# Designs tried in a protein design run: peptides against a protein of PDB entry 2FGR. Part 135

Target 1, 331 residues: chain A of PDB entry 2FGR
Amino acid sequence: SSVTLFGIVDTNVAYVNKDAAGDSRYGLGTSGASTSRLGLRGTEDLGGGLKAGFWLEGEIFGDDGNASGFNFKRRSTVSLSGNFGEVRLGRDLVPTSQKLTSYDLFSATGIGPFMGFRNWAAGQGADDNGIRANNLISYYTPNFGGFNAGFGYAFDEKQTIGTADSVGRYIGGYVAYDNGPLSASLGLAQQKTAVGGLATDRDEITLGASYNFGVAKLSGLLQQTKFKRDIGGDIKTNSYMLGASAPVGGVGEVKLQYALYDQKAIDSKAHQITLGYVHNLSKRTALYGNLAFLKNKDASTLGLQAKGVYAGGVQAGESQTGVQVGIRHAF

## One batch from the design tools (peptide; made by RFdiffusion4, then SolubleMPNN)

Design b2_p17_3_s4 (from b2_p17_3, 11 letters changed)
Fold by OpenDDE base, seed 4:
Structure b2_p17_3_s4 (fold): chain B 331 residues (1-331), chain A 17 residues (1-17)
Amino acid sequence: as target 1 above (331 residues)
Amino acid sequence: SKLLEEALKKFLEELLS
């Protein structure tokens, strides 16, 4: 058996020029290049190609020393793996997010990531962003000549909000082709939640693809999220992302990513453009900078996610500029 | 499955509209 302690401490100085009041915010933030984390993981060889595993991972907030506490909400799984693939029990990334966020060149964190995995409808469920789930059973296939898949089911355990039952139930999965420079995936998910105390289904479909040309990588996402409400009509968002990354010299990486969020329920669009640079000081330590511009049109109020500084919205139709400069250290 | 095909078709139609 083995046990590994691992983690990332990522802390930055961040600035956004507008909050909900139109004022600037600045300070020390976290997780600008990678989510800060502390984890334990291990495996046990059970013989015959079967392995047991565990994974416990929580987020670190370096700016305040985890003042709100520490937990293993990022991942808390026990698993069995072998020639059949891997079965996981416990809170984790849902299969759809685990696979489809991999196409985000900004690692689903900081001010530059694809923000499609979001609670678009003021859903009252804890995980209405479609990223993780409690009470999750997941299965991941082996890779068969490039083809692979993942499936998940999360129990609601009769959680209720208002008149909504089955809150937190998740069912979803993806199919993918990963071979050499090419990756492509299709993900489908449904999560039961509540909006305004009423039962709502969060349906999600996501297409992702990337190609590594060696000198540069291109990545793209197409996503539709639909909160299906019995009363009040559906809340639908179409999200698009296109990104490119390239190594710079032997120690740097530049990233450029564009995203469009077409929020159908309010007939409003938001445009996000982010430029990022990572400079590796070592295999474990990097400096980074992110510059993001978010343009809201019409009734859109989206804000950049400068975690630890400001992650709220802005006034309708306002633009927001954000900067993060930080240090990432992995251990 | 037919369900997946229909879902994909609808999605593509919505994206391309």
Scores: peptide ipSAE 0.008, ipTM 0.485, DockQ to the pose 0.012
Fold by OpenDDE base, seed 1:
Structure b2_p17_3_s4 (fold): chain B 331 residues (1-331), chain A 17 residues (1-17)
Amino acid sequence: as target 1 above (331 residues)
Amino acid sequence: SKLLEEALKKFLEELLS
């Protein structure tokens, strides 16, 4: 048996030129290159190729020392694994987000990531961004000649919001092909939630692919998120992402990523472009910088996610520029 | 398989429209 303590402390100086009032915000932010975290994990060999595992992980906020507390909301799982794959019980990334966010060159954090995994409709469920779920059972297959899959189900436990029942129920999964330089995946998910106290289905479909050319990597995502409401019509967003990364001088990595968010319910688009650089001082310590531009059109009010500084929206049709410069340390 | 195919088809139709 083994128990490992692990973590990442990622803290930055961040700036955005506009908040909801049109004013700039700046200060010390967190999780610009990787989400800051503290975790415990371990495995036990049960013999015959069967292993037990546990994983407990929470987010760290270096700017305020976790003033709001510490929890294991990132992951709190117990698992069995073997030749059959892995079964997990507990709060975790849902299978769709676990696989499809892997194509995001900005690691689903900071001001540069793909923002498609979002609560687009003011859903009242705690995890209406489609990233994690409570009461989750997940299964992941082994890799069979490149082919692999993951499936998940989260129990609603009769949770209600307003007149909506079954809130928090998740069903979803992905199929993928991972072989050498190529990765490609299709994910489907449905989550039961509420909007305005009324039952709503959050449907999500995501396609992802990447190819590593050695000198550079290309990655892409296509996603549709639809909050299906009985009253008021559907809230649909089509999100697109294309990114490239390349190693620099053996110690660095440069990343460029573009995303488009076509928000159908408000007939408005947002364009995001981010340039990032990571400089490795060691295997565990890096300096990084991100520069992001977000252009909202028409009624779009999206904001860059400068966690710890400003992660709110902007005025409709306004653009936002963000900068992060920070240190990431892994242990 | 049919459900996945139908979902994919609908998605592609919505993206291309």
Scores: peptide ipSAE 0.010, ipTM 0.500, DockQ to the pose 0.012
Fold by OpenDDE base, seed 5:
Structure b2_p17_3_s4 (fold): chain B 331 residues (1-331), chain A 17 residues (1-17)
Amino acid sequence: as target 1 above (331 residues)
Amino acid sequence: SKLLEEALKKFLEELLS
């Protein structure tokens, strides 16, 4: 058996030019290039190709020393793996997010990531962004000549909000083809939640693909998220992403990513463009910089996620510029 | 969605049996 302590401390100086009041915010933020984390993981060889595993991981907030506490909400799983693949029990990334966020060149972190995995409808469930789930059972297949899949089910455990029952139930999965430079995936998911105390289904479909040309990588996402409400109509968002990354000078990486969020319920679009650079000082330490522009149209109020500084919205139709410059250290 | 849910439930039941 083995036990490994691991983590990342990522802290930055961040700036956004507008908050909800139209004022600038700046300070020390967290998780600009990678989510800061502390974790424990290990495996036990059970013989015959069977292994047991555990994984406990929580987020670190370096700017305030985890003033609100520490937990293992990033992942808390026990697993069995072998020739059949892997079964996981416990809170984790849901299979759809685990696979489809891999096409985000900003790794779902900082001010530059694809923000499609979001609570678009003021959903009252804890994980209405579609990223993680409590009470989750997941299964991941091996890779069969490139083909692979993942499936998950999360128990609601009769959680209720208002008149809504089954809150927190998740069902979803993906199919993928991963072979050499090519990756392509289709994910489908449904979560039960509540909006305004009323039962709501969060339906999600995501298509992702990437190709590594060696000199550069292209990546894309197409997503529809629909909060299906009994009253008031559906809240639908179509999200699109296209990104490119390239190595620079053997020690750096440049990333450029564009995303469009077509928020149908408010008939408003938001455009996000982010330029990022990572400079590896070592295998474990990097400097990075992100520059992001978010243009809201009409009633859109989206804000860049400068975690630790400002992650709220802006006034309707306002644009926001964000900058992060930081240090990432992995151990 | 319901069909997928049922299929996934069945699959999980088979995996855990």
Scores: peptide ipSAE 0.008, ipTM 0.373, DockQ to the pose 0.015
Fold by OpenDDE base, seed 3:
Structure b2_p17_3_s4 (fold): chain B 331 residues (1-331), chain A 17 residues (1-17)
Amino acid sequence: as target 1 above (331 residues)
Amino acid sequence: SKLLEEALKKFLEELLS
């Protein structure tokens, strides 16, 4: 067997011009370009093309030295893989988020990412953002001439919140075509959760696509998230994203991404635009800068996710500007 | 295949309604 220690330390200076009180926040934040992490992984060749694997990964918070502790909540899996693909057991990204977040040019981290994978309804489940799940079994196919798929099921283990049962159950999957410069995927998922102590289904459909033109890459996402409640009506959000990236000078990358979040339950929209730059000092070390604008309309209160500085909402209808400048080091 | 198609159709109908 092999065991590899790996990680990323990504720390930044961050600024947002408005918090929930309308005041600016600034300080040292984490995970602006990539999520800071510490992990262990390994594989064992079992012969005949079969491999066993393990993966243990937790988030690192460089600004406070993990004051709240360390765990393996990012991923804690054991797996078997071979010509049939890969089966994983344990907490992980759910298949839908694993595939569809790949179209986010900001890698689902920092102040610039697509924020569609979100708890839009004050869901009381631990993973109501649709990103990860406990008690997860996942299967990923090989790539067959571009075609690939992933499926997952998470056991609820009879977890209850209020009168809601089956909390934490996930079922979902994606189909995709990945060939050369083209990638396209469709994902569907349902999670059982609770809102206000009442049973709620979180349904999600996501379409993603990207094309690499060599000189630039275009990427897009279309998503609908619906929290279906028996009482009070559905909480539906339609999210749209379009982004472009391009290499700069052989050592840099520039990114521009726009997203629209149409929050139907409050009849309010939010617009996000982010400009990012990554400068590679080496294969393992990079400098980066992000500039994000979030415009809330009407009752929308969305905030940029400047982790470690401020990740809360703003006052209804307020706009927020965010900046991150930081260092990413991988080992 | 039919079961998956029916399940998918039902899911989409519920989602898009």
Scores: peptide ipSAE 0.010, ipTM 0.450, DockQ to the pose 0.012

Design b2_p17_4_s1 (from b2_p17_4, 14 letters changed)
Fold by OpenDDE base, seed 2:
Structure b2_p17_4_s1 (fold): chain B 331 residues (1-331), chain A 17 residues (1-17)
Amino acid sequence: as target 1 above (331 residues)
Amino acid sequence: MEALLEEARKRFLEELS
């Protein structure tokens, strides 16, 4: 058996030119290149190709020393793995997000990531962004000539909000082809939640693909999220992403990513473009910078996620510029 | 820095208009 302590401390200086009042915000932020974390993991060889595993991981907030507390809400799983693949029990990334966020060149963190995995409808569930789930059972297949898949189910445990029952129930999965320079995936998920105290289904379909040309990598996402409400009509968002990355000088990486969020319920679009650079000082330590522009049209109020500084929205139709410059250290 | 960012933002907005 083995036990490994691991983590990332990622802290940055961040700036956004507009908050909800139209004022600038700046300060020390967290998780600009990778999510800061502290974790414990280990495996036990049970023989015959079977292994047991555990994984406990929580987010670190370096700017305030985890003033809100520390927990293992990033992942808290026990697992069995072998030739059949891996079964996980416990809170984790849901299979759809685990796979489909891999096409986000900004690693689903900071001011540059694809923001499609979002609570678009003021859902009242704890995980209505479709990223993680409590009470989750997950299964991941091995890779069969490139083909692989993951499936998950989360128990609602009769959680209720208002008149909504089954809140927190998740069912979803993906199929993928990963072979050499090519990756492509299709994910489907449904989560039960509540909006305004009324039962709502969060349906999600996501298509992702990437290709590594050696000199550069291209990546893309197509997503539809639909909050199906019994009263008030559906809240649908179509999200699109296209990104490119390239190594620079053997120690750096440049990234450029564009995303479009077509928010159908408010007939409004938001455009996001982000330029990022990572400079590796070592295998464990990097400097990074992100520059992001977010253009909201019409009734759109999206804001860049400068965690630790400002992650709220802006006034309808306003645009926002964000910058992060920071240090990432892995241990 | 802010002035440069504003100029870049302006150009971005113009391109996406």
Scores: peptide ipSAE 0.008, ipTM 0.448, DockQ to the pose 0.012
Fold by OpenDDE base, seed 1:
Structure b2_p17_4_s1 (fold): chain B 331 residues (1-331), chain A 17 residues (1-17)
Amino acid sequence: as target 1 above (331 residues)
Amino acid sequence: MEALLEEARKRFLEELS
């Protein structure tokens, strides 16, 4: 068998001009270009085209040295793979998020990412953002002439919150076509959760596509998230994203991404636009800068996710500007 | 730099009203 130690340390200086009180926040933040992580992974050839694998990965918080501890909440899987594809057991990205966040040009982190994968309804489940799940079994197909798919089921293990049962249950999957410069995917998922102690289904549908023109890449997402409460109206958000990236001078990449979050339950929209630049100093080390604007309209209170500095909301209808400048180092 | 950022912010706010 093989064992590989790997990781990313990404730390930045970050600024946002408004917090919930309307005051600026600034300091040292983490994970502006990529999520900082430490992991162990390995494989064993079992013969006959079958391989066993393990993957243990946790988030690193460079600003405080993981003062709250270290865990493997990013991924803790054992797997079998072969010509049939891959089966994973353990906490991981759910298949829908794993595939559909790949269209986010900001790698689902920092102040610029698509924020559609979110707990829009004060869901009481730990993973009501639709990104990961405990007790997960996942299956990923091989790529057949471009066509591929992933499916997942997470056991609720009879977890309850209030009167809600089956909390934490996930069922979902995606179908995709990945061939050369083109990628396109459709994802569907449902999670069982609770809102206000009452059973709620988190339903999600996401379409994603990207095309690499060589000189530039275009990427887009369309998503609907609906928290279907047993009592009370549905909490629905339609999220849209369009982004472009381009290599610069052989050592850099520029990214521009726009997102719209139409929050139906509060009849309010939020607009996000982010400009990012990554400058590669080496194969493993990069400097980066992100500039993001978030415009909340009406009752919207969304905030940019300057992890380690400020990731909370703002006052209703307020706009927020965020900046991150940092170093990313991979090992 | 600050002026550039402010201009960019203004444009964003105005165009996406």
Scores: peptide ipSAE 0.015, ipTM 0.494, DockQ to the pose 0.011
Fold by OpenDDE base, seed 5:
Structure b2_p17_4_s1 (fold): chain B 331 residues (1-331), chain A 17 residues (1-17)
Amino acid sequence: as target 1 above (331 residues)
Amino acid sequence: MEALLEEARKRFLEELS
């Protein structure tokens, strides 16, 4: 049996040139390169190729010392694994997000990530961004000559909001091919939620692929999210991402990523482009800088996610520039 | 820094306009 304490403290100085009032914001932010976290994990060999595992992980907010408290909302699982794969019980990334966010070169963190995994419709469920779920059972297959898959189901436990009575139910999964430099995946998910107190289905389809050329990596995502409402019509967003990364010298990495968010319900698009650089001082410590531009057209009000400084929207049709410079330390 | 960022922003906006 083993128990490992692990974590990341990632803190930055961040700036955005516009908030909802058109004013600049700046200060100390968190999680610019990696999400700051504290965790415990361990494994027990049960013999015969069977292992038990646990994983407890919560987010750290270094700028305020977790003023709102600490929890294990990132992951709180117990698992069994073996030649059959892995079964997990507990709050975790849903299988679709776990696999498909891996194609985001910014790892779903900071001001540069793919923002498609989002609550596009003011859904009233706690996890309507499609990233994690409570009461989750997940199964992950082994890798069979490159082919692998993951499936998950989350119980709603009769949670109600307004007239919606299955809030929090998730069903989803992915199929993938991972072999050497190539990765490709298709994910499908449905989550039950509520919008305006009315039952709503959040349907998601995502295609991802990447190829590592050694000297550079290319990655892409295609996603459609639909909040299907009985009244008022569907809220649909098509999201696209293309990114490239390359090592710089022996200690650096540069990343460039573009994303387009076509918000059909408001007939408005947003364009995001981010340049990032990571400088490794050691295996555990890095300096980094991110520069992101977000162009909203028409009624779009998206904002860059400068966590700890400003993560709100901007005025309709306004553009936003964001910068993060920080330190990441892993232990 | 702001001037450099503003220039970069303008170029980005021009490219996407």
Scores: peptide ipSAE 0.008, ipTM 0.468, DockQ to the pose 0.012
Fold by OpenDDE base, seed 4:
Structure b2_p17_4_s1 (fold): chain B 331 residues (1-331), chain A 17 residues (1-17)
Amino acid sequence: as target 1 above (331 residues)
Amino acid sequence: MEALLEEARKRFLEELS
């Protein structure tokens, strides 16, 4: 058996030129290149190709020393794995997000990531962004000549909000082809939640693909999210992302990513473009910088996610510029 | 730096307009 302590401390100086009042915000933020985390993981060989595993991981907020506390909400799983794949029990990334966020060149964090995995409808569930779930059972297949899949189900445990009686139920999965430089995936998920105290289904379909040309990597996402409400109509968002990354001088990586969020319920679009650079000082330590522009049109109020500084929205139709410069250290 | 950011922002906004 083995137990490994691991983590990342990622802290930055961040700036956004507009908040909800039109004022600038700046200060010390977290998780600009990778989500800061502390974790424990381990495996036990049970013989015959069977292994038991555990994984406990929580987010670290270096700017305030986890003033709100520490938990293992990032992942808290026990697992069995073998030639059949892996079964996980416990809070985790849902299979759809685990796979489809892998195409985000900004690692689903900071001011540059794809923001499609979002609570678009003021859903009242704890995980209405479609990223993680409580009470989750997941299964991941082995890779069969490139083909692989993941499936998950989360129990609602009769959680109720208003008249909604199955809040937190998740069912979803993906199919993928991962072979050499090519990755492609299709994910489908439904999560039950509540909006305005009424039962609502969060339906999600996501297509992702990437290709590593060696000199550069190209990645893309296509996503539709629908909060299906019995009253008030559906809240639908179509999200698109295209990104490229390239190694620089053997010690660096440059990233450029564009995303479009077509928010159908308010007939408004938001455009995001981010330039990022990571400079590796060592295998474990990097400096990084991100520059992001977010253009909201019409009624759109999206804001860049400068965690620890400002992650709220802006005024309708306003644009936002964000900068992060930081240090990432892994252990 | 602010001037560079504003110029970059301006170009971005113009491209998307």
Scores: peptide ipSAE 0.018, ipTM 0.539, DockQ to the pose 0.011

